# Peptides against a protein of PDB entry 6CSU, part 88

Target 1, 51 residues: chain A of PDB entry 6CSU
Amino acid sequence: GALEELRGQYIKAVKKIKCDMLRYIQESKERAAEMVKAEVLRERQETARKM

## One batch from the design tools (peptide; made by RFdiffusion4, then SolubleMPNN)

Design b2_p26_6_s2
Fold by OpenDDE base, seed 2:
Formats: C-alpha cells, structure tokens, sequence
Structure b2_p26_6_s2 (fold): chain B 51 residues (1-51), chain C 51 residues (1-51), chain A 26 residues (1-26)
C-alpha cells in the first residue's frame, strides 16, 4: 500500500545518500592525496634550491 | 609547516562533511516520520469514511 | 539509529584511511 511505498522510497533515498557520501569522501581523499603530493614535491624543490 | 596545515585542514573538512551529512540524514528522517504520520492519519480518515 | 551507526562507522574508517594516505606523503 501507500504506506509501504512511502517507507520503501525513504529507505531507497537513505541508501542513495549513503552511497553519495562514500563516493564524495573517496573523491575528497583522492584530491587531498594529490594536494599533499604536490606540496611534498614543492618542499623538495625548495629544499634543493636552498642547498 | 604547510604540509601539516594541509593535513589538518583536510581532516577538519572531512569531519565537517560527516557532521553535515549526519544532520541531513537526521532531518530527512524527521521529514519522513512526519510524512508517515500524515499518511497514517489520512488512512484512518479514509477508513472512517468507508465505515 | 542503525543506519546512522553504520554510516558513522564507515566514515570513521574512511577518515583513518585518509589520514594514512596523508602520512604516506609526509
């Protein structure tokens, strides 16, 4: 019935939110890793310039 | 240094996202609960009309 | 709720993994 359909729609929405959150976190981690990598490279270059 | 600051900013951002998403889920649950409540009331009214 | 608990646990794991990724480049 309508009540069961509503419940089902809600559960589906929550599952979607969970998946979206996990994907977003994963993408954020990847971006952060790239930023850190770039920073490390810059620091190494800076150190080399000072030596 | 800059690298540690970046790390700190990343962790802080992830924590903020976590909090925002948990809040969103909580609000979604509240809205869903209200919708279910309204549906139950409508069903009761409908049943009453048919009796 | 159970859903929130599961999400929180998964996020916690992801945060730890993220921290380890950052440490790898430090």
Amino acid sequence: as target 1 above (51 residues)
Amino acid sequence: as target 1 above (51 residues)
Amino acid sequence: SEIEEKIEEEIKKLEKEGEEIVKKYE
Scores: peptide ipSAE 0.091, ipTM 0.515, DockQ to the pose 0.109
Fold by OpenDDE base, seed 3:
Structure b2_p26_6_s2 (fold): chain B 51 residues (1-51), chain C 51 residues (1-51), chain A 26 residues (1-26)
Amino acid sequence: as target 1 above (51 residues)
Amino acid sequence: as target 1 above (51 residues)
Amino acid sequence: SEIEEKIEEEIKKLEKEGEEIVKKYE
């Protein structure tokens, strides 16, 4: 019935939320890693410039 | 330095994501529960109407 | 809830992995 359908829809939505959250976190990690990489590059460049 | 600061910011951001997501899940559960409650009420009303 | 616990555990793992990624560049 409608109640069971609603429950099913909720469970499906929660699963989607979980997946979306994990994807978001993964993308966030990738962005952070890239920012760190860029920072390291800049620091190395700065060091090289000073030498 | 900047690298350590970036690391710290990233960790802080991830912690925020965790908190936000848990809150979102909780709110979603509350909304779902309320929808279920409403559906049950409607079903009871329908049953009563038929009787 | 069970799902919240699972998600929290996954997030914790992701936090650790993220930290390790950052450490590679430090």
Scores: peptide ipSAE 0.093, ipTM 0.519, DockQ to the pose 0.110
Fold by OpenDDE base, seed 1:
Structure b2_p26_6_s2 (fold): chain B 51 residues (1-51), chain C 51 residues (1-51), chain A 26 residues (1-26)
Amino acid sequence: as target 1 above (51 residues)
Amino acid sequence: as target 1 above (51 residues)
Amino acid sequence: SEIEEKIEEEIKKLEKEGEEIVKKYE
């Protein structure tokens, strides 16, 4: 019936949100890791120039 | 030193990720609630037209 | 990670709250 159909639609939406959030977390971790790597490289370059 | 500075940058990035996720959760809840509300209203309209 | 675990717990809460949102419009 209409109620079951609505519940089904909600469950589908929530599952999509969960998937999107997990993907966002993974992508955010990757971005953070890249930021750290880039900063380490810059620090090494700065140190080298001062030596 | 450089190590502590890098660690500080990493911690700042992780805190930003946490804040972004909490905001995303809140916005997702609001969107889900509005979606359900809108669908219920549509279903009531459809039911009324068929009665 | 700890942050991921906390987010997953919030997802579970979101699902439960959503069920209540559906119920109030029944």
Scores: peptide ipSAE 0.100, ipTM 0.541, DockQ to the pose 0.052
Fold by OpenDDE base, seed 5:
Structure b2_p26_6_s2 (fold): chain B 51 residues (1-51), chain C 51 residues (1-51), chain A 26 residues (1-26)
Amino acid sequence: as target 1 above (51 residues)
Amino acid sequence: as target 1 above (51 residues)
Amino acid sequence: SEIEEKIEEEIKKLEKEGEEIVKKYE
């Protein structure tokens, strides 16, 4: 019936949210790693300029 | 020292990821709620047309 | 990771809250 269909649609939506979040976590970790890498590079360059 | 600074930057990046995820969760929840609401409305309208 | 675990817990919470949302519109 209509209620079962609605429940099914909600469960599907929640599962999609879960998948999207896991993907976002992975992408965010990659961005964070690149941010740290860039900062380290800048610090090394600054240190070099001061030597 | 440099190692502590790097550690601090890493922790900062991870905390940003956490905040981004919490925001994403909130926004996704809102979208899911609106989707359910819209579906309920459509079902009610369909039921009305069949009466 | 700890963050991922917390996210999984939040997802489970959202599933439960969603059930209440559905009930609200019944």
Scores: peptide ipSAE 0.102, ipTM 0.545, DockQ to the pose 0.052

Design b2_p26_6_s4
Fold by OpenDDE base, seed 4:
Structure b2_p26_6_s4 (fold): chain B 51 residues (1-51), chain C 51 residues (1-51), chain A 26 residues (1-26)
Amino acid sequence: as target 1 above (51 residues)
Amino acid sequence: as target 1 above (51 residues)
Amino acid sequence: SELLEKIEEEIKKLEEESTEIVKKYE
């Protein structure tokens, strides 16, 4: 019935949020990895310069 | 009625997820900062060793 | 992920509680 359908729609919407967060987490990890990579590279250069 | 209650439950769930997301973002940033700090320190040591 | 776990718990809660609402008004 209408109530069951509405319930289903709300649950579907929340599950969509879950999927969005999965993607966000993955993308965040990728960005973090790139940030670390860049930081490592910069640090190597800085350390080398100091020595 | 049922519609209002279901809607209320949905909104409550979404608000909770929002709060969780905000907390995650904050904690993630903190962890990332610490990770970078540690990586920088390790890289300094490694670079120094190589030179 | 702790975040995902929390979201999953919230989804489960919504599923359970909304079921009771539907039953109440069926």
Scores: peptide ipSAE 0.320, ipTM 0.761, DockQ to the pose 0.840
Fold by OpenDDE base, seed 5:
Structure b2_p26_6_s4 (fold): chain B 51 residues (1-51), chain C 51 residues (1-51), chain A 26 residues (1-26)
Amino acid sequence: as target 1 above (51 residues)
Amino acid sequence: as target 1 above (51 residues)
Amino acid sequence: SELLEKIEEEIKKLEEESTEIVKKYE
């Protein structure tokens, strides 16, 4: 019926949000890892310059 | 009726997810900043040890 | 992830409570 169909649509919509968040979290972790790598590299370069 | 209650439940769920997302983003930024600071410190210590 | 866990809990809540709403008005 109409109520069951609407219920299904709402549940589908929030599950889509979950999927979007999974992707966001994964991409965020990758960006964070690259940020750390870049900072380590900059620190090494700065230390080398001072030596 | 049922339609209004289902709609209300959906909106409530989406708003809760939104709030959780915003909190996660803020906390993630703070954790990322701290991770960078910690990594820089470790790099400095390692460089100092090698000198 | 704590965020994903919270979202999953919210989805579960929606699924359970919406079922009760449908039953109430069937």
Scores: peptide ipSAE 0.320, ipTM 0.761, DockQ to the pose 0.844
Fold by OpenDDE base, seed 1:
Structure b2_p26_6_s4 (fold): chain B 51 residues (1-51), chain C 51 residues (1-51), chain A 26 residues (1-26)
Amino acid sequence: as target 1 above (51 residues)
Amino acid sequence: as target 1 above (51 residues)
Amino acid sequence: SELLEKIEEEIKKLEEESTEIVKKYE
């Protein structure tokens, strides 16, 4: 009935939010890894300039 | 009625998930900062050993 | 992931509690 349909829509919406957040977590991890890599490179370059 | 109760549950769930996400983001930023700091230190130590 | 676990628990809670609402008014 109408109530079951509405319930289903709400649950679907929340599950969509979950999926979006899972994607965010994955992308965030990738960005963090890239940020660390970039920082290491900058540190090496700075050290090289001082030699 | 039923509509209001279902709506209320949906909103409550979304708000809870939102709060959890915001907390995760904040903690993730802090962990990322510490990760960068640690990586920079390791890089400096490695460079120092080569001098 | 702790976040994933919390989200899944919240979804489970919504699913269970909303079922009771539907039963109440059906």
Scores: peptide ipSAE 0.321, ipTM 0.760, DockQ to the pose 0.849
Fold by OpenDDE base, seed 2:
Structure b2_p26_6_s4 (fold): chain B 51 residues (1-51), chain C 51 residues (1-51), chain A 26 residues (1-26)
Amino acid sequence: as target 1 above (51 residues)
Amino acid sequence: as target 1 above (51 residues)
Amino acid sequence: SELLEKIEEEIKKLEEESTEIVKKYE
């Protein structure tokens, strides 16, 4: 009935939010990894120039 | 009625998820900053030992 | 992750509580 359909729509919406959060977490981890690599590279260059 | 109660449950769930996400983002930023500091320190030590 | 676990528990809660609401007004 109408109530069951509305319930289904709300559950579908929150499950969509869960999927979006999963994607965000994955992309965030990838960006963090790239940021660390960039910082390490810059640190190597800076340390080498000072010696 | 039923529609208002279902809507209330949906909004409550979405708001809880939003709060959890905001906390996750803040804690993730703090952990990322500490990770970068640790990596930079290790890189300085490694580079210095090799020269 | 801890975040995903929290979200999954919230979804489970919504599914269970909304079922009771639908039953109440059937």
Scores: peptide ipSAE 0.318, ipTM 0.759, DockQ to the pose 0.811

Design b2_p26_7_s1
Fold by OpenDDE base, seed 1:
Structure b2_p26_7_s1 (fold): chain B 51 residues (1-51), chain C 51 residues (1-51), chain A 26 residues (1-26)
Amino acid sequence: as target 1 above (51 residues)
Amino acid sequence: as target 1 above (51 residues)
Amino acid sequence: SELEKKIDEQIEKLEKESEEIVKKYS
């Protein structure tokens, strides 16, 4: 009935939002890891150049 | 009526979830930024020590 | 952000679809 359909729509929305967030977090972690590696390398070069 | 009230409650709940998730992401970004800053500083010191 | 846009789209979808359910059973 109406109550079950409304509940179903709510649960569906919540699950979709959850999935989008978890995916975002995972992708963000991967990007951050690569960014840190690049920054560390850049910093080593910059520090060495100033020595 | 009862259906409209339930609909409103579900929408409110989802909006609350949105707010909580965005807050979590913002706080995570801030923590990550601080960690990167600390890592860069550590890398500078390590590189300089090896020169 | 892109994520916020996705979330907003889900909220909008819920708002529209739930309204149709209310109308259906009114």
Scores: peptide ipSAE 0.494, ipTM 0.808, DockQ to the pose 0.798
Fold by OpenDDE base, seed 2:
Structure b2_p26_7_s1 (fold): chain B 51 residues (1-51), chain C 51 residues (1-51), chain A 26 residues (1-26)
Amino acid sequence: as target 1 above (51 residues)
Amino acid sequence: as target 1 above (51 residues)
Amino acid sequence: SELEKKIDEQIEKLEKESEEIVKKYS
């Protein structure tokens, strides 16, 4: 009935949002790791040049 | 009616989830920024010591 | 952001489809 259909739509929406969030978090972690590596490399070069 | 009220509750719940997720992302960005700053500082010190 | 856009799309989908259910059973 109507109640079951509404409930189903809500659950489906929440599950989709959850999946998108988890994917975003994983991709963000990967980007952050790459950013840190790049920053460390750049800083090593800068510090070396100033010495 | 009851159906409209339930619909409203589901929509409100999903919007709350959105708000919580966006807040989490913002806080995570701030933590990431602090982590990068700390990493840069440590790297400066390490590079300097090795020279 | 892209994530926020995706979330908004899901909310919009829920709003529209749930409205149709309410109409169907009204």
Scores: peptide ipSAE 0.494, ipTM 0.808, DockQ to the pose 0.770
Fold by OpenDDE base, seed 4:
Structure b2_p26_7_s1 (fold): chain B 51 residues (1-51), chain C 51 residues (1-51), chain A 26 residues (1-26)
Amino acid sequence: as target 1 above (51 residues)
Amino acid sequence: as target 1 above (51 residues)
Amino acid sequence: SELEKKIDEQIEKLEKESEEIVKKYS
């Protein structure tokens, strides 16, 4: 009935939001890792030039 | 009626989830930024020692 | 952000679809 359908829609919405967030977090972590790698490389080069 | 009230509760709950998630993301970004700063500092020190 | 936009879309979808359910059973 109506109650079951409303509940179903709520659960579906929450699950979708959860999935979107988890994907976002994973992708953000991957991007952050790559940025750190690049930063480390740049920092090494910069420091080497300063020495 | 009861259906409208339940609908409202579900929408309110999802909006709360949104708020919590966005706060978590913001806090995570802040922590990540601090970690990057620390990493940059450590990398500078390490590279300096290697030179 | 893109994530916030996606979340807002899901909320909007819930709002619209749940309203249709309420109307259906009114």
Scores: peptide ipSAE 0.495, ipTM 0.808, DockQ to the pose 0.766
Fold by OpenDDE base, seed 3:
Structure b2_p26_7_s1 (fold): chain B 51 residues (1-51), chain C 51 residues (1-51), chain A 26 residues (1-26)
Amino acid sequence: as target 1 above (51 residues)
Amino acid sequence: as target 1 above (51 residues)
Amino acid sequence: SELEKKIDEQIEKLEKESEEIVKKYS
């Protein structure tokens, strides 16, 4: 009935949002890791040039 | 009626989830920025000691 | 952001489809 259909739509929406967020977080972590590695490398080069 | 009220509650709940997720992401970004700043500082110190 | 856009699309979908259910059973 109507109640079951509404509930089903709600659960489906929540699950989709959850999946999208988890994927976003994972991809963001990967990008952040790459960014840190690049920054550390640049920092080492800069510090070395100052010495 | 009851159907409209339930629909409203589900929509409200999903919007709340959205807000919580966006806040979490924003706070996570802020923490990540602080972490990077600290890491850069440590890297400078380490590189300097090696030179 | 792209994530927010995706979430908003899901909310919009829920709003529209749930409205149709309410109409159907009204």
Scores: peptide ipSAE 0.493, ipTM 0.808, DockQ to the pose 0.759

Design b2_p26_7_s2
Fold by OpenDDE base, seed 2:
Structure b2_p26_7_s2 (fold): chain B 51 residues (1-51), chain C 51 residues (1-51), chain A 26 residues (1-26)
Amino acid sequence: as target 1 above (51 residues)
Amino acid sequence: as target 1 above (51 residues)
Amino acid sequence: DKVLEKIDEQIKKLEKEGTEIVKKYS
């Protein structure tokens, strides 16, 4: 019935949002790791230049 | 009616989830920024120590 | 933000489909 269909839609929507967020979090962690890696390398060169 | 009310509650709940996720993303960005800042400072000292 | 855009679309879809269900059983 209508109640079951609405409930099903809600649960499906929540699960989809959860999956999208988990993927986003994982991708953001990977980007952050690469950003830190790059920043460390740049800072090493900059610090060396100032010495 | 009851059906419309339930629909409204489900939509409201999903919007709340969105808000919670937005907050999480914003807080994670702030933490990432602080982490990069700290890493840069530490790397400056480490590079200087190696020189 | 791509993720937020996707979530917005999911909410819009839920709103649309929910409206159709309500109409169907009204």
Scores: peptide ipSAE 0.214, ipTM 0.664, DockQ to the pose 0.787
Fold by OpenDDE base, seed 1:
Structure b2_p26_7_s2 (fold): chain B 51 residues (1-51), chain C 51 residues (1-51), chain A 26 residues (1-26)
Amino acid sequence: as target 1 above (51 residues)
Amino acid sequence: as target 1 above (51 residues)
Amino acid sequence: DKVLEKIDEQIKKLEKEGTEIVKKYS
């Protein structure tokens, strides 16, 4: 009935949001790690040039 | 009616989850920025000690 | 943000589909 259909839609939406969030977190961590590596490399070069 | 009210409750709950995710994303970006600042500082010190 | 955009679309879809269900059983 209507109740079951509405409830099903809600649960499906919540599960999809959860999956999107988990993927975002994982991808964000990977991008952050790469950005840190690049920043560390640039900082080493800049520091060396100033010395 | 009851169905409209229930629909409204489900939509409200999903919107709350969206808001929570938005806040998490914002806080995650802020934490990442602080981690980069800390890493840059440490790298400057380590590079200087090696020279 | 692409994730937020997807979530917005999910909410819009839920709103639309829920409206259709309510109409169906009205």
Scores: peptide ipSAE 0.213, ipTM 0.663, DockQ to the pose 0.751
Fold by OpenDDE base, seed 3:
Structure b2_p26_7_s2 (fold): chain B 51 residues (1-51), chain C 51 residues (1-51), chain A 26 residues (1-26)
Amino acid sequence: as target 1 above (51 residues)
Amino acid sequence: as target 1 above (51 residues)
Amino acid sequence: DKVLEKIDEQIKKLEKEGTEIVKKYS
């Protein structure tokens, strides 16, 4: 009935949002890690050049 | 009616999730920025120490 | 933000589908 269908749609929407967020978090972490690595390397070079 | 009210409640709940996710994303970005700044500072010190 | 955009689309879909369900059973 209507209740079951609405409930099903709500659950489906929430699950999709959850999946999107989990993916975002994972990708964000990966990007952050790579960004830090790159920044560290650049900083080493910059510091070395100044010395 | 009850059906419309239920629909409204589900929509409201999902919108709340959206709001929470928005806040999470914003806070995540801020934390990432601070993390990078801290890492850069640490790397400067480490590089300088090794030279 | 891509994620927020997707979420908005999901909400929009839910709103639309919910409306159709309400109509169906009204």
Scores: peptide ipSAE 0.254, ipTM 0.708, DockQ to the pose 0.853
Fold by OpenDDE base, seed 5:
Structure b2_p26_7_s2 (fold): chain B 51 residues (1-51), chain C 51 residues (1-51), chain A 26 residues (1-26)
Amino acid sequence: as target 1 above (51 residues)
Amino acid sequence: as target 1 above (51 residues)
Amino acid sequence: DKVLEKIDEQIKKLEKEGTEIVKKYS
């Protein structure tokens, strides 16, 4: 009936949310990794200047 | 030292990502609930028209 | 990944709560 169909629609939406979140996490991790990489490069430059 | 500070920055970034995800989950739940509410209201109207 | 595992658990919880939401508005 209508309620069963509505429940099905909700579950489909939740599964889409899961996929969106996984993508968000992956992109966020990539941004974090790039931030760390940039910081390491800056630190190496700073060390070189002090030597 | 520099490596410890960098590690600290990474951990802070990861914690921020976690918080962002929790907020996204909460907002997604609210949107899903509103979608269900709207659909139920439409179904009630449809039932009323058929009576 | 611990974060992904927690998210997966949360999604499963949401699926259960969805059933309750449907009942609430019925």
Scores: peptide ipSAE 0.112, ipTM 0.510, DockQ to the pose 0.128

Design b2_p26_7_s3
Fold by OpenDDE base, seed 2:
Order: sequence, then C-alpha cells, then structure tokens
Structure b2_p26_7_s3 (fold): chain B 51 residues (1-51), chain C 51 residues (1-51), chain A 26 residues (1-26)
Amino acid sequence: as target 1 above (51 residues)
Amino acid sequence: as target 1 above (51 residues)
Amino acid sequence: DEVLERIEEEIKKLEEETEKIVKKYS
C-alpha cells in the first residue's frame, strides 16, 4: 500500500545519500593526502632556500 | 491527511540528514586546514635541523 | 560542490516520487 511505498522511497533515498557521502569522504581523504605530500615537498624546498 | 503528514516527515528527515552531512563536510575542511598548517610548521623545523 | 548537488537531486527526486504516491492513493 501507500505506507509501504512511502517507507520504501525514504529508505532508498537515505541509502543513496549515505553512499554518496561515503564516496565523498574516501575521495576527500585521498585528495587531502596528496595535498599534504605536495605541501611538504614545497615547504622543504622553500625552507632550504632561506638557509 | 495521514499520508501527507507521513510524506512530510520523511522529507524532513532526509533534509536533516543532508544538513548533518553538510556540517560534517565543513568541519572536516576546517580540521584539514589546521592539519596542513601544523604539518607545514613541523616540516620547517625538521628541515632546518637537517641543515 | 558535486556531492551537495547529488544530494539535492536525490531529495528533489524523493519529493517528486512521494507526491506521486500520495496522489495515487488519495
């Protein structure tokens, strides 16, 4: 009935939002790790030039 | 009616989840920025010690 | 934000689908 269909739509939407967020978190972590590596490398060069 | 009220409750719940996730993203970005600042500071000291 | 856009689209779809269900059983 209508109640079961509405419940089904809610659960489906929540699951999709959860999946999108998990993917975002994983991709964000990967980008953050690469950003840190790049920043560390840049900083080593810049610090060395000031010595 | 009851079905319209239930629909409204499900939509409200999904919007709440969206808001919670947006807050998480914002807080995560702020933490990441602070981690980068701390890492840069640490790296400057470590690089200087090796000179 | 791409993720935000996807979430907003899912909410919009849910609103449309729930409206269809309510009308179907009204």
Scores: peptide ipSAE 0.144, ipTM 0.578, DockQ to the pose 0.775
Fold by OpenDDE base, seed 4:
Structure b2_p26_7_s3 (fold): chain B 51 residues (1-51), chain C 51 residues (1-51), chain A 26 residues (1-26)
Amino acid sequence: as target 1 above (51 residues)
Amino acid sequence: as target 1 above (51 residues)
Amino acid sequence: DEVLERIEEEIKKLEEETEKIVKKYS
C-alpha cells in the first residue's frame, strides 16, 4: 500500500545518500593523499633550493 | 496521518544527513590542513637529516 | 569516520522507526 511504498522510497533514498557519502569520503581521502604527495614534493624542492 | 509522518521522517533524515555531510566536509578540511602541516614539518626534518 | 558512523546509526534508527509506523498503520 501507500505506506509501504513511501517507506520503501524513503529507505532507498537514505541508502543512496549513505552510498554517496561513502563515495565522497573515499574521493576526499584520495584527494588528501594527492595533496600530501604534492606538498611533500614541493617541500623537498624548496629545501633543496635552500641548500 | 501515517503518510505525512513517514514523509516527515524522510525530510528530517535528509536534512540531518545534509548537515552531517557539511560538518564532515568542514572537519575533513581541517584534518587535511593539519595533516599537510605535519607532513611538511616531517619532510623538512627528514631532508635536514640527509644534509 | 566518526561522522559516517553517526550517520549510519541514525539511518538504522530511522529505519526502525519507520518500520514501527508502517506496522502500526498497515
Scores: peptide ipSAE 0.124, ipTM 0.567, DockQ to the pose 0.698
Fold by OpenDDE base, seed 1:
Structure b2_p26_7_s3 (fold): chain B 51 residues (1-51), chain C 51 residues (1-51), chain A 26 residues (1-26)
Amino acid sequence: as target 1 above (51 residues)
Amino acid sequence: as target 1 above (51 residues)
Amino acid sequence: DEVLERIEEEIKKLEEETEKIVKKYS
């Protein structure tokens, strides 16, 4: 009935949020790694220009 | 009625979870920024040691 | 990880509270 459907909708929403959060964590780890690599590269290039 | 009350509770719960997720995202960004800062520092220190 | 764990626990808590509400009105 209506009550069961409403509960189902809530659970679905909660699971969606959880899934999005987990995805963000994974993607953020990947982005962080790339960001660090890029920053190190820029730093080395700046050093080279000063030589 | 009872159904409306339940709906209200579900909406409130979902909003709370969403808020917690957003907080996590913010904290994750801050940690990533600190990680980059630390990496830059290490890179500069390594360069200095080679001088 | 720690924050994620806390959020997961909060989700679990909310699910349990929701279940209580469902049982109340069922």
Scores: peptide ipSAE 0.124, ipTM 0.555, DockQ to the pose 0.434
Fold by OpenDDE base, seed 5:
Structure b2_p26_7_s3 (fold): chain B 51 residues (1-51), chain C 51 residues (1-51), chain A 26 residues (1-26)
Amino acid sequence: as target 1 above (51 residues)
Amino acid sequence: as target 1 above (51 residues)
Amino acid sequence: DEVLERIEEEIKKLEEETEKIVKKYS
């Protein structure tokens, strides 16, 4: 009925939000790791040049 | 009626969860930026030491 | 993460309360 459908829609929305957040966190961690590696490499090169 | 009231409650709850997630994402980005800055500083020091 | 865990717990509570509400009106 109407109540069950409404509940279903709500739960689906909540679960989607949760999943989106978890995915974002995982992808963000991966991107951050790559960003750090790239930054470290550039920094080493610049530091070496200044030495 | 009861159905409309429940609908209103569901919408409000979903919006709150969404806002909480967006806030978390924003705060996470800020923390990540500070973490990168700290990592760069440590890397400069270590690279200089090895030179 | 602590914030994420809090959100997850809130979601769980909302789901449980939703179930109670549905049962109340059924």
Scores: peptide ipSAE 0.122, ipTM 0.565, DockQ to the pose 0.508

